# Ledger of designs, part 86: peptides against a protein of PDB entry 4U39

Target 1, 302 residues: chain A of PDB entry 4U39
Amino acid sequence: SIKVIGVGGGGNNAVNRMIENEVQGVEYIAVNTDAQALNLSKAEVKMQIGAKLTRGLGAGANPEVGKKAAEESKEQIEEALKGADMVFVTAGMGGGTGTGAAPVIAQIAKDLGALTVGVVTRPFTFEGRKRQLQAAGGISAMKEAVDTLIVIPNDRILEIVDKNTPMLEAFREADNVLRQGVQGISDLIATPGLINLDFADVKTIMSNKGSALMGIGIATGENRAAEAAKKAISSPLLEAAIDGAQGVLMNITGGTNLSLYEVQEAADIVASASDQDVNMIFGSVINENLKDEIVVTVIATG

## One batch from the design tools (peptide; made by RFdiffusion4, then SolubleMPNN)

Design b2_p16_7_s1 (from b2_p16_7, 11 letters changed)
Fold by OpenDDE base, seed 5:
Structure b2_p16_7_s1 (fold): chain B 302 residues (1-302), chain A 16 residues (1-16)
Amino acid sequence: as target 1 above (302 residues)
Amino acid sequence: LSPFEKKKNITELYLK
């Protein structure tokens, strides 16, 4: 089974976005120290952590409280994650609960033998230096606790949105990018396409790979596959070129009109931009909600 | 370190 665990406010917002976008084949778990915020989750499983420590009042933006809250609730987290083959841990880094609890939860998942993937955001620069420093500590702890850590730099989201985008919409886009990172991987396993991957294929690329970057490209029209692939490998979210990556996982998602030719064309473009010795695996997904669009997601590891 | 890993590390240092 695949489990997605949202940790703290940002992680729970991302999980809500996944549910709203009907991401299939995964079980959702919402974790928070704030009981009121947790009640707003759409997840099937809602877990309040650190009830004794925080009394449901949240972590006060302190990562040490988030950490201790997860440690207090270790047995509950273990029971919720038990039997998962794969666990996605999603959080917004820089806060209290997400920053502190996500590494603890990731370690619990890894100790249970699950393929553990972190999908986390760095805070926007405008959130201030304190959040950036807290996020850096949380990301460092996540790297030790996961098989692969996808880090989304929120400041790069500002390059793909309109300059007049309100701050609240920038956060919603960050939640959407977290959704795309989880869905781009989970769909390869859970959703049929033209080229299906199994869990073993994904595990080969993602097991013990450390930090990863994600690129996304979306296009329409006659050259949509090639354009989407080119956009993915040049995505602002890819803070490093994919040349020199040791592994590449690629998702090619389209509507019911997605052709094998388009899948191959997109894969060839990404392969040509990668190192000759790269371990590249690609899958295709059919999403009936995509009309004439192709979405290419690239996860670069190594 | 791979060229990719080096670039990632530099970016991570800059964002701290």
Scores: peptide ipSAE 0.017, ipTM 0.416, DockQ to the pose 0.029
Fold by OpenDDE base, seed 2:
Structure b2_p16_7_s1 (fold): chain B 302 residues (1-302), chain A 16 residues (1-16)
Amino acid sequence: as target 1 above (302 residues)
Amino acid sequence: LSPFEKKKNITELYLK
């Protein structure tokens, strides 16, 4: 089974976005120290952590409180994650609960023998230096606790949105990019396409790989496959070029009109931009909600 | 560290 656990405010917002977009084949768990915020989750499983420590009043933007809250609730977290083959831990780093609790939850998942993937955001620079420093500490702790950590730099989202985009919409886009990171992997396992991957293929690319970067490309029209692939490998979310990556996981998602030729064309572009010795695995997904659109997701590791 | 990992680490150091 695949479980997605959203940790703290940002993680819970991302999980809500995943549910709203009908991401299939996954179980959703919402975790928070704030009981009022947790009640707004759309997840079937809602877990309040650190009830004794915080009394449901949240972590006060302190990562040490988030950490201790997860440690207090360890047995409850273990029971909720038990029997998962794969666990996604999603959080916005820089806050109290997400930053402190996500590494603890990830370690619990890993200790249970699940393939543990972190999908987290760095805060925007405008959120202030304190959040950036807290996020850096949380990301470091996540790297030790996961098999693969996908880090989304929120400042790079500002390069792909309109300059007049309201701050609230920038946060919503960060939640959407977190969704795309989870869905881009989970769909390869859970959703049929022209080229299907198994869990063993994904595990080979993602086990003990440390930090990863994600690129996304979307296109329409006659050259949509090539354009989507080119956009993915040149994505602002890729803080490093993929040519130095040791592993690449690629998802080519299209509508019912997606051709095998388009899948191969996209894969060849990403392979040509990668090192010749790269371990590249690609799959395709059919999403009927994509009319003439192709979405290419690239995850680079190593 | 791979060239890719080195590049990632440099970026992370500037965000501290």
Scores: peptide ipSAE 0.018, ipTM 0.437, DockQ to the pose 0.028
Fold by OpenDDE base, seed 4:
Structure b2_p16_7_s1 (fold): chain B 302 residues (1-302), chain A 16 residues (1-16)
Amino acid sequence: as target 1 above (302 residues)
Amino acid sequence: LSPFEKKKNITELYLK
């Protein structure tokens, strides 16, 4: 089974966004130290961690409280993650619960033998230096606890949205990018397409790879596949070119009109931008909600 | 480190 565990406010907002977008084939778990915030989760499984430590009042933006809360609730987390083949740990880094608890939860998943993938955000620069420093510590701890860590730099999201985008919408876009990161991988396993991958294929690319970068491209029209692929490899979220990556995981998602030619065209573009010795795996997914859109997601590992 | 790993590390350092 595939489990997605949202940790803290940002992680739970991302999980809510996944549920709202009908991401299939995954089990959702919401984890928080704030009981009131946790009640707003759409996840089927809701877990309050650190109930003794925090009394449900949250971590007070302190990562050490988030860490201790997850440690207090270790047995409950183990039981919730038991039997998962793959675990996505999603969180917004820089806060208390997400930053502190996500590495502990990831380690629990890894110790259970699950392929453990972190999908986390760096805070926006405007959230201040304290959040950036806390995020850096949380990301470092996540790298040790996961098989692959996808880090989404929120400041790069500002390059793909309108400059006049309200702050609340910028956070919603960050939640959407977290969704795209999880869905871009989970759909390759769980959702049928023109080219299906199994869990073993994904495990080969993602097992013990450390940090990864993600690029996303979306396009419509006659050249939509090529445009989406070009946007993905040049995505502001890809802070490094995919050349010299040891592994590339590619998702080509389209509507029911997605052609094998479009899949091939997109794959060839990404392959041409990659190292010749790269282990590239690509799959296609059919999502009826995309209609005329193609979404290309590229995850570069190594 | 691969060129990609170097780029990732540099980017991570600049974001700190």
Scores: peptide ipSAE 0.017, ipTM 0.429, DockQ to the pose 0.029
Fold by OpenDDE base, seed 1:
Structure b2_p16_7_s1 (fold): chain B 302 residues (1-302), chain A 16 residues (1-16)
Amino acid sequence: as target 1 above (302 residues)
Amino acid sequence: LSPFEKKKNITELYLK
């Protein structure tokens, strides 16, 4: 089974976005120290952590409170994660609960033997230096606790949105990028396509790889596969070129008109941009909602 | 809400 755990406000907003976009084949768990915020989650499983420590009032933007809250609730977290083959831990780094609790939850998942993938954001620079420093500490702790950590630099989202985009929409786009990171992997396992991957294939690329970067490309039209692949490998979300990666996981998602030729064309473009010795795997997914769109997601590890 | 209050509320939603 695949479990997605949203930790804190940003993680739970991402989980809500995943549920709203009908990401299939996953179980959703919302975790928070704030009981009022947790009540707004759309997840089936809602877990308040650190009830004794925080009294449901949240972590006060303190990562140490988030950490201690997860430690207090360890047994409850273990029970919720039991039997998972794969666990996604999603959070906005820089806050109290997400920054502190996500590494603890990830370690619990890893200790249970699940393939543990972090999908987290760095705060926008405009959120201030304190959040950036807290996020750096949380990301460092996550790297030790996960098999793979996908880090999304929120400032790079500002390069893909209009300059007049309201700040609220920039945060919604961060939630959407977190969704795309989880869905780009989970669909390879849970959703049929033209080329299916098994869990063992994904585990080979993601097990004990440390930090990862994600690129996304979307295109339509006659050359949509090639254009989507080119956009993915040149994505602003990729802080480094994929040619230095030791592993590449690629998802080619299209509508019912997705051809095997388009899948191969996209794969060849990503392979040509990667190192010759890269361990690359790719899968295809059929999503009837995409109609004429192709979405290419690239995850570079190592 | 002022742009500052909107920013604060959004910040609080993501800080939690």
Scores: peptide ipSAE 0.015, ipTM 0.456, DockQ to the pose 0.013

Design b2_p16_7_s2 (from b2_p16_7, 8 letters changed)
Fold by OpenDDE base, seed 2:
Structure b2_p16_7_s2 (fold): chain B 302 residues (1-302), chain A 16 residues (1-16)
Amino acid sequence: as target 1 above (302 residues)
Amino acid sequence: LTPFEKKKNKVELYLK
């Protein structure tokens, strides 16, 4: 089974966005130290952590409180994650609960023998230096606790959106990018396409790979496959070129009109931009909601 | 560190 665990406010907002977009084949778990915020989750499983420590009042933006809250609730987390083959841990880094609890939860998943993937955001620079420093500590702890850590730099979202985009919409886009990171992997396993991957293929690329970067490209029209692939490999979210990555996981998602030729064209573009010795795997997914759109997701590891 | 990891780490340092 595949489980997605949202940790703290940002992680729970991302999980809500995944549920709203009908991401299939995954079980959703919401974790928070704030009981009022947790009640707003759409997840089937809701877990309050650190009830004795925090009394449901949250972590006060302190990562050490988030850590201790997850440690207090270790047995409950173990029970909720038991029997998962794969666990996604999603959080907004820089806060109290997400930054402190996500590494503890990830370590619990890994110790249970699940393929453990972190999908986390760095805070925007405008959230202040304190959040950036807290996020750096949490990301360092996540790297040790996961098989692969996808880090989304929120400041790079500002290069994709209009300069007049309200702050609230920039946070919603960060939640959407977290959704795309989870869905881009989970769909390769859970959703049939023209080229299916098994869990063993994904495990080979993602096991013990450390930090990863994600690129996304969306296009329409006659050259949509090539354009989507080019946008993915040049994505502002890719802080480094995919050249020199040891592993590449690629998802090519389209509507019912997606052709095998378009899948091959997109894969060839990503392969040509990658190192010759790269371990590249790619899958295709059919999503009837995309109509004429192609979405290419690239995850580079190494 | 791989060349790719070194490049990622440089970007992480500039965002600190």
Scores: peptide ipSAE 0.016, ipTM 0.392, DockQ to the pose 0.028
Fold by OpenDDE base, seed 5:
Structure b2_p16_7_s2 (fold): chain B 302 residues (1-302), chain A 16 residues (1-16)
Amino acid sequence: as target 1 above (302 residues)
Amino acid sequence: LTPFEKKKNKVELYLK
């Protein structure tokens, strides 16, 4: 089974976005120290952590409170994650609960033998230096606790949205990029396509790989496969060139009109931009909600 | 460190 655990405000917003977008084949768990915020989660499983420590009043933007809250609730977290083959831990880094609790939850998942993938954001520079410093500490702790950590630099989202985009919409786009990171992997296992991957294939690319970067490309029209692939490998979210990655996981998602030729064309472009010795795997997914669009997601590891 | 890892580490340093 695949479990997605959203940790703190940003993680729970991402989980809500996943549920709203009908991401299939995953179990959703919302974790928070704030009981009022947790009540607004759409997740089937809602877990308040650190009830004794925080009394449901949240972590006060302190990562040490988030950490201790997860430690207090360890047995409850273990029971909720039990039997998962794969666990996604999603959080916005820089806050109290997400930054402190996500590494503890990731370690619990890893200790249970699940393939543990972190999908986290760095805060925007405008959120201030304190959040950036807290996020750096949380990301460092996550790297030690996961098999793969996908880090999304929120400042790079500002390069893919309109300059007039309101701050609230920039945060919604960060939640959407977190969704795309989880869905881009989970769909390869849980959603049938033209080329299906198994869990073992994904595990070969993601097991003990440390930090990863994600690129996304979306296109329409006659050359949509090639354009989507080119956009993915040149994505602002890919702060490093795909050239030199040790592993590449690629998802080609399209509507019912997705052809094997388009899948091959997209895969060939990503392979040509990658190192010759790269371990590349790719899968295809059919999403009936996609009309004429192709979405290419690339995860570069190593 | 791979060239990719070196670039990741540099980006992480610039965000600090």
Scores: peptide ipSAE 0.017, ipTM 0.390, DockQ to the pose 0.028
Fold by OpenDDE base, seed 3:
Structure b2_p16_7_s2 (fold): chain B 302 residues (1-302), chain A 16 residues (1-16)
Amino acid sequence: as target 1 above (302 residues)
Amino acid sequence: LTPFEKKKNKVELYLK
């Protein structure tokens, strides 16, 4: 089974966005130290952590409280993650609960033998230096606790959105990018396409790879496959060129009109931009909601 | 560290 665990406010917002977009083949778990915020989760499984420590009042933006809350609730986390083959740990880094608890939860998942993938955001620069420093500590702890850590730099989202985008919409886009990172991997396993991958294929690319970067490209029209692939490899979220990655996982998602030619064209573009010795695995997914759109997601590891 | 890992690490340092 695949489990997605949202940790703290940002992680729970991302999980809500996944549920709203009907991401298939995954079980959702919401974790928080704030009982009121946790009640707003759409996840079937809601877990309050650190009830003795916090009394449900949250972590007060302190990562040490988030860490201790997860440690207090270790047995409950183990029970909720038991039997998962794959665990996605999603969080916004820089806060109290997400920053402190996500590494502890990731380590629990890894110790249970699940393929453990972190999908986390760095805070925007406008959230202030304290959040950036806390996020850096949380990301460092996540790298040790996961098989692969996808880090989304929120400041790069500002290069994709309009300059007039309100702050609240920039946070919604960060939640959407977290959704795209989880869905881009989970759909390769759970959703059939023209080229299907199994869990073993994904495990080969993602096991013990450390930090990863993600690129996303979306296009429509006659050259949509090539354009989506070019946008993915040049994505602002992909802060390093894909050349020199040791592993590449690629998802090519389209509507019912997605052709094998379009899949091959997109794969060839990403392969041509990658190193010759790269371990590249690609799958295709059919999503009827995309109609004429193609979405290419690239995850570069190594 | 691979060239890609070095770039990732640099980016992480600049965002600190």
Scores: peptide ipSAE 0.015, ipTM 0.390, DockQ to the pose 0.028
Fold by OpenDDE base, seed 4:
Structure b2_p16_7_s2 (fold): chain B 302 residues (1-302), chain A 16 residues (1-16)
Amino acid sequence: as target 1 above (302 residues)
Amino acid sequence: LTPFEKKKNKVELYLK
């Protein structure tokens, strides 16, 4: 089974976005120290952590409180994650709960023998230096606790949205990019396409790989496959060229009109931009909600 | 370190 655990405010907003976008084949778990925020989760499983420590009042933006809250609730987290083959741990780094609890939860998942993938954001620069420093500590702890850590730099989201985009919409886009990171992997296993992958394929690319970068490309029209692939490998979210990556995982998602030719064209573009010795695995997904769009997601590991 | 690892590490250090 695949489990997605959203940790703290940002992680739970991402989980809500996943549920709203009908991401299939995954179980959703919401974790928070704030009981009021947790009640707004759409997840079936809701877990309040650190009830004794925080009394449901949240972590006060302190990562040490988030850490201790997860440690207090270790047995409950173990029970909720038991039997998962794969666990996604999603969080916004820089806060109290997400930054402190996500590494503890990830370690619990890894100790249970699940393929443990972190999908986390760095805060925007405008959130201030304190959040950036807290995020750096949380990311460092996540790297030790996961098989693969996808880090989304929120400042790069500002390069793909209008400059006049309200701050609230920039956070919504961060939630959407977290969704795309989880869905881009989970759909390869859980959702049929023209080229299906199994869990063993994904495990080969993601097991004990440390930090990863993600690129996303979306296009429409006659050259949509090629354009989406080019956008993915040149994505602002992909802060390093895929050249020199040890592994590349690629998802090619389209509507019911996605052709095998388009899948091959997109795969060839990503392969041509990668090292010859790279372990590249690609799958295709059919999403009926995509009309004329193709979405290419590239995850570079190593 | 691979060229990718070097770039990745540089980006991670720059964003600290």
Scores: peptide ipSAE 0.014, ipTM 0.388, DockQ to the pose 0.030

Design b2_p16_7_s4 (from b2_p16_7, 7 letters changed)
Fold by OpenDDE base, seed 4:
Formats: structure tokens, sequence, C-alpha cells
Structure b2_p16_7_s4 (fold): chain B 302 residues (1-302), chain A 16 residues (1-16)
């Protein structure tokens, strides 16, 4: 089974966005130290952590409280993650609960033998230096606790949205990018497409790879596959070029009109931008909610 | 081998 665990406010917002977009073939778990915020989760499984420590009042933006809350609730987390083949741990770094608890939860998933993938955000620069420093510590702890860690730099989202985008919409876009990162991988396993991957294929690319980068491209029209692929490899979310990656996981998602030719065209573009010795795997997914759009997601590992 | 040629040995479920 595939489990997605949202940790703290940002992680739970991302999980809500996944549920709203009907991401299939995954089980959703919401984790928080704030009981009121947790009640707003759309996840079927809701877990309050650190009930003794926090009394449901949250972590007070302190990562050490988030960490201790997850440690207090270890047995409950183990039971919720038991039997998962793959676990996505999603969180917004820089806060209390997400930053502190996500590494503990990731380690629990890894110790259970699940392929453990972190999908986390760095805070926006405008959230201040304290959040950025807390995020750096949380990201470092996540890197040691996961098989692969995808880090989304929120400041790069500002390059893909309008300059007049309200702060609330910028956070919603961060939640959407977290969704795209999880869905871009989970759909390769859980959702039928023109080219399916098995869990073993994904495991070969993602096991013990450490840091990963994600690129996303969306396009419409006659050259949509090529345009989406070009946008993915040049995505502002890629902090480095994909040519240095040891592994590339590619998702090509389209509507019911997605052709095998479009899949090939997109795959060839990503391959041409990658190292010759790269271990590249790609899958194709059909999403009926996509009309004329193609979405290319690239995960570069190593 | 193109990435596609590497995957051709895996069952291409041609959705009719």
Amino acid sequence: as target 1 above (302 residues)
Amino acid sequence: LTPFEKIKNKTVLLLK
C-alpha cells in the first residue's frame, strides 16, 4: 500500500489538496499537534501527536516540541504506517510540528521497511530568518530519515505565479506543488496509464538516494508534450540542471487523448537533457480531469 | 537504447 502522511499545518494543507484533486490509490493520514487544525483535515485517518506534551494546543512554532510530540506518539505512528510499501511524508519546513515531527515519522516509516519519500517545502524568504533556519535543520534531519527527499523551494513558486498573487494564493500554490510531487510519483504505481511502472522500478530509482529535485511542466496545444517536457527540465523548481542526476523518474500525464507519440516525444526530450549513463524510468498516466493539458513531472535523484 | 526502447520490454498495456 501507499500512504501519504501530512505533518503539521503545511503537510495537512497539502493532503487536503491531494484529496480535493482525487489522487487515487493512496491512503491519507493527517498528523498534527494542534487538535483544532487537525479537525479541519479531510483525511480519513487523523492522528493527534504529543497529546500529553501539547494538550492539543500545537507546537508553538518550536521544532523540538514537534519532535518530542512524535516521539511521544511513536507506537501510534508505527501502527498507522504498518504494512505500507511506500510512505510519503509531506510537510512545510520552518514551523513547529512539521519541522520537528516529520523526520521522526519518516524514520519510523523507514524502520518499518517502507520506501520513504519526503516531499517538503522551504519557507518563503518573507516568512523570516527564524523559519528559514528551522527549515534548514528540519531538512537536514529529513535527509537522514528518508530514502529520497524532494525539497520544494517556495521562493521559486513566486517565479511561476503572478507578482500580484496574494500571500494566501502563494501558499495554496505551494500546497499544489506538494500535491504534484506526491501525485507525480504515486500515479506511476497506482494509476493505470499507457506505460505503467511497478513499485520495484520506483524503488530502484528512489531507494537511498538522499536529495532530489523536482521539475514540473504543463502545456496545451499541438506541441504540448514537447513543451511540457521542456518546461519540466527548465522548471524554476529545479535548483540544478538534470544532467548531473544519477536517476530520473519521469511522469507524463495527459487526458484520454494522450498519444504514445506524445509520450515518446516528452521522454526523448528529458533523456536528451540528462546524462547518458542516467538510470531513467518513465511512466504514462491517464487523468480524465486533464482535458487538453499534458503534465510532465521530473524527479532527479543523486 | 532510447528510454522507450528500454521500457518496450515491459508490457505496454495498449489501452484500446
Scores: peptide ipSAE 0.018, ipTM 0.559, DockQ to the pose 0.210
Fold by OpenDDE base, seed 3:
Structure b2_p16_7_s4 (fold): chain B 302 residues (1-302), chain A 16 residues (1-16)
Amino acid sequence: as target 1 above (302 residues)
Amino acid sequence: LTPFEKIKNKTVLLLK
């Protein structure tokens, strides 16, 4: 089974966005130290951590409280993650609960033998230096606790949105990018396409790879496959070119009109931009909600 | 170091 665990406010917002977008074949778990915020989760499984420590009042933006809350609730986390083949740990880094608890939860998932993938955000620069420093600490702890850690730099989201985008919409876009990172991998396993991957293929690319970057491209029209692939490899979310990656996981998602030619064209563009010695795997997904759009997701590891 | 390893290492350096 595939489990997605949202940790703290940002992780729970991302999980809500996944549920709203009908991401299939995954079980959702919401984790928080704030009981009121946790009640707003759409996840089937809701877990309050650190109930003795915090009394449900949250972590007060302190990562050490988030860490201790997850440590207090270790047995409950183990029970909720038991039997998962793959665990996605999603969080917004820089806060109390997400920053402190996500590494502890990731380590529990890894110790249970699940393929453990972190999908996390760095805070925007406008959230201030304290959040950036806390996020750096949480990201370091996540790298040790996961098989692969996808880090989304929120400041790069400002390059793909309008300059007049309200701060609240920039956070919603960060939640959407977290959704796209989880869905771009989970759909390769859970959703049939023109080229299917199995869990063993994904495990080969993602097991013990450390940090990863994600690129996303969306296009429509006659050259939509090539345009989506070019946008994915040049995505602002890629803080480095994909030619330095040791592994590449590619998802090509389209509607019922997605052709094998379009899949091949997109795969050839990403392969041509990658190192010759790269371990690249690609899958296709059919999403009936994508009428004329192709979405290319590239995850680069190593 | 690959570009990805450099990004990985920059994140570790900010903790020091």
Scores: peptide ipSAE 0.006, ipTM 0.323, DockQ to the pose 0.025
Fold by OpenDDE base, seed 2:
Structure b2_p16_7_s4 (fold): chain B 302 residues (1-302), chain A 16 residues (1-16)
Amino acid sequence: as target 1 above (302 residues)
Amino acid sequence: LTPFEKIKNKTVLLLK
């Protein structure tokens, strides 16, 4: 089974966005120290952590409170994650609960033998230096606790949205990019396409790889496959070129009109931008809602 | 460290 665990406010917003976009084949778990915020989750499983420590009043933006809250609730987290083959841990880094609890939850998932993937955001620079410093600590702790850690730099979202985009929409886009990071992997396993991957293929690329970068490209029209692939490998979300990556996971998602030729064309572009010795796997997904759109997701590991 | 790991580590170090 695949489980997605949203940790704290940002992680739970991302999980809500996944549910709203009907991401299939995954079980959703919402975790928070704030009981009122947790009640607003759309997830089927809702877990309050650190009930004794926090009394449901949240972590007060303190990562140490988030950590201790997850440690207090270890047995409950173990029970909720038991029997998962894969666990996605999603959170916004820089807060209290997400920053502190996500590494503890990730370690629990890994110790249970699940392929553990972190999908986390760095805060925007405008959220202030304190959040950036807390996020750096949380990301370091996540890197030790996961098999692969996808880090989304929120400041790079400002390069892909309109300059007049309201701050609230920038946060919604961060939640959407977290969704795309989870869905781009989960769909390769759970959703049929022209080229299917198994869980063993994904596990080979993602096991004990440490930090990863994600690129996304979307295009329409006659050259949509090539354009989407080029946008993915040049994505502002990539803090580095995919050149020098040891592994590449690629998802090519299209509508019912997606051709095998378009899948091959997109894969060849990503392979040509990667090292010759890269372990690249690619899958295709059919999403009937995309119509004429192709979405290429690239995850570079190593 | 691979060239890719080196660049990722620089970004983490700049935040510390």
Scores: peptide ipSAE 0.000, ipTM 0.315, DockQ to the pose 0.027
Fold by OpenDDE base, seed 1:
Structure b2_p16_7_s4 (fold): chain B 302 residues (1-302), chain A 16 residues (1-16)
Amino acid sequence: as target 1 above (302 residues)
Amino acid sequence: LTPFEKIKNKTVLLLK
């Protein structure tokens, strides 16, 4: 089974966005120290952590409170994660609960033998230096607790949105990018396509790889596969070129008209931009909601 | 074998 755990406010917003986009084949768990915020989750499983420590009033933007809250609730987290083959831990780093609790939850998942993938955001620069410093500490702790950590730099989202985009829409786009990171991997396992990967193929690329970067490309028209692949490898979300990656996981998602030729063309572009010795795997997914669009997601590991 | 050819061989086994 695949479980997605949203941790704290940003993680729970991302989980809500995943549920709203009908991401299939995953179980959703919302985790928070704030009981009122947790009640707004759309997840089937809602877990309040640190009930004794926080009394449901949240972590007060303190990562140490988030950490202790997850430690207090360890047995409940273990029970909720039991029997998962894969666990996604999603959080907005820089806050109290997400920054402190996500590494603890990730370690619990890893200790249970699940393939543990972190999908987290760095805060926007406008959220201030305190959040950036807290996020850096939380990302470091996540890196030790996961098999793969996908880090999304929120400031790079500002390069893909209009300059007049309201601050609230920039946060919604961050939630959407977190969704795309989880879905881009989970669909390769859970959703039938033209080329399915087994869970063992995904484990080979993601097990004990440390930090990862994600690129996304979307295109339409006659050259949509090539254009989507080129956009993915040049994505602003990639803080580095993919040519230095030890592993590449590629998702090619299209509508019912997605051809094997388009899948090949996209895969060849990503392979040509990667090292010759890279362990590259790719899958294709059919999403009936995509009419004329192709979405290419690239996860670069190592 | 291109990455595609390596995976195509896995998929052709599933479509048969």
Scores: peptide ipSAE 0.018, ipTM 0.542, DockQ to the pose 0.170

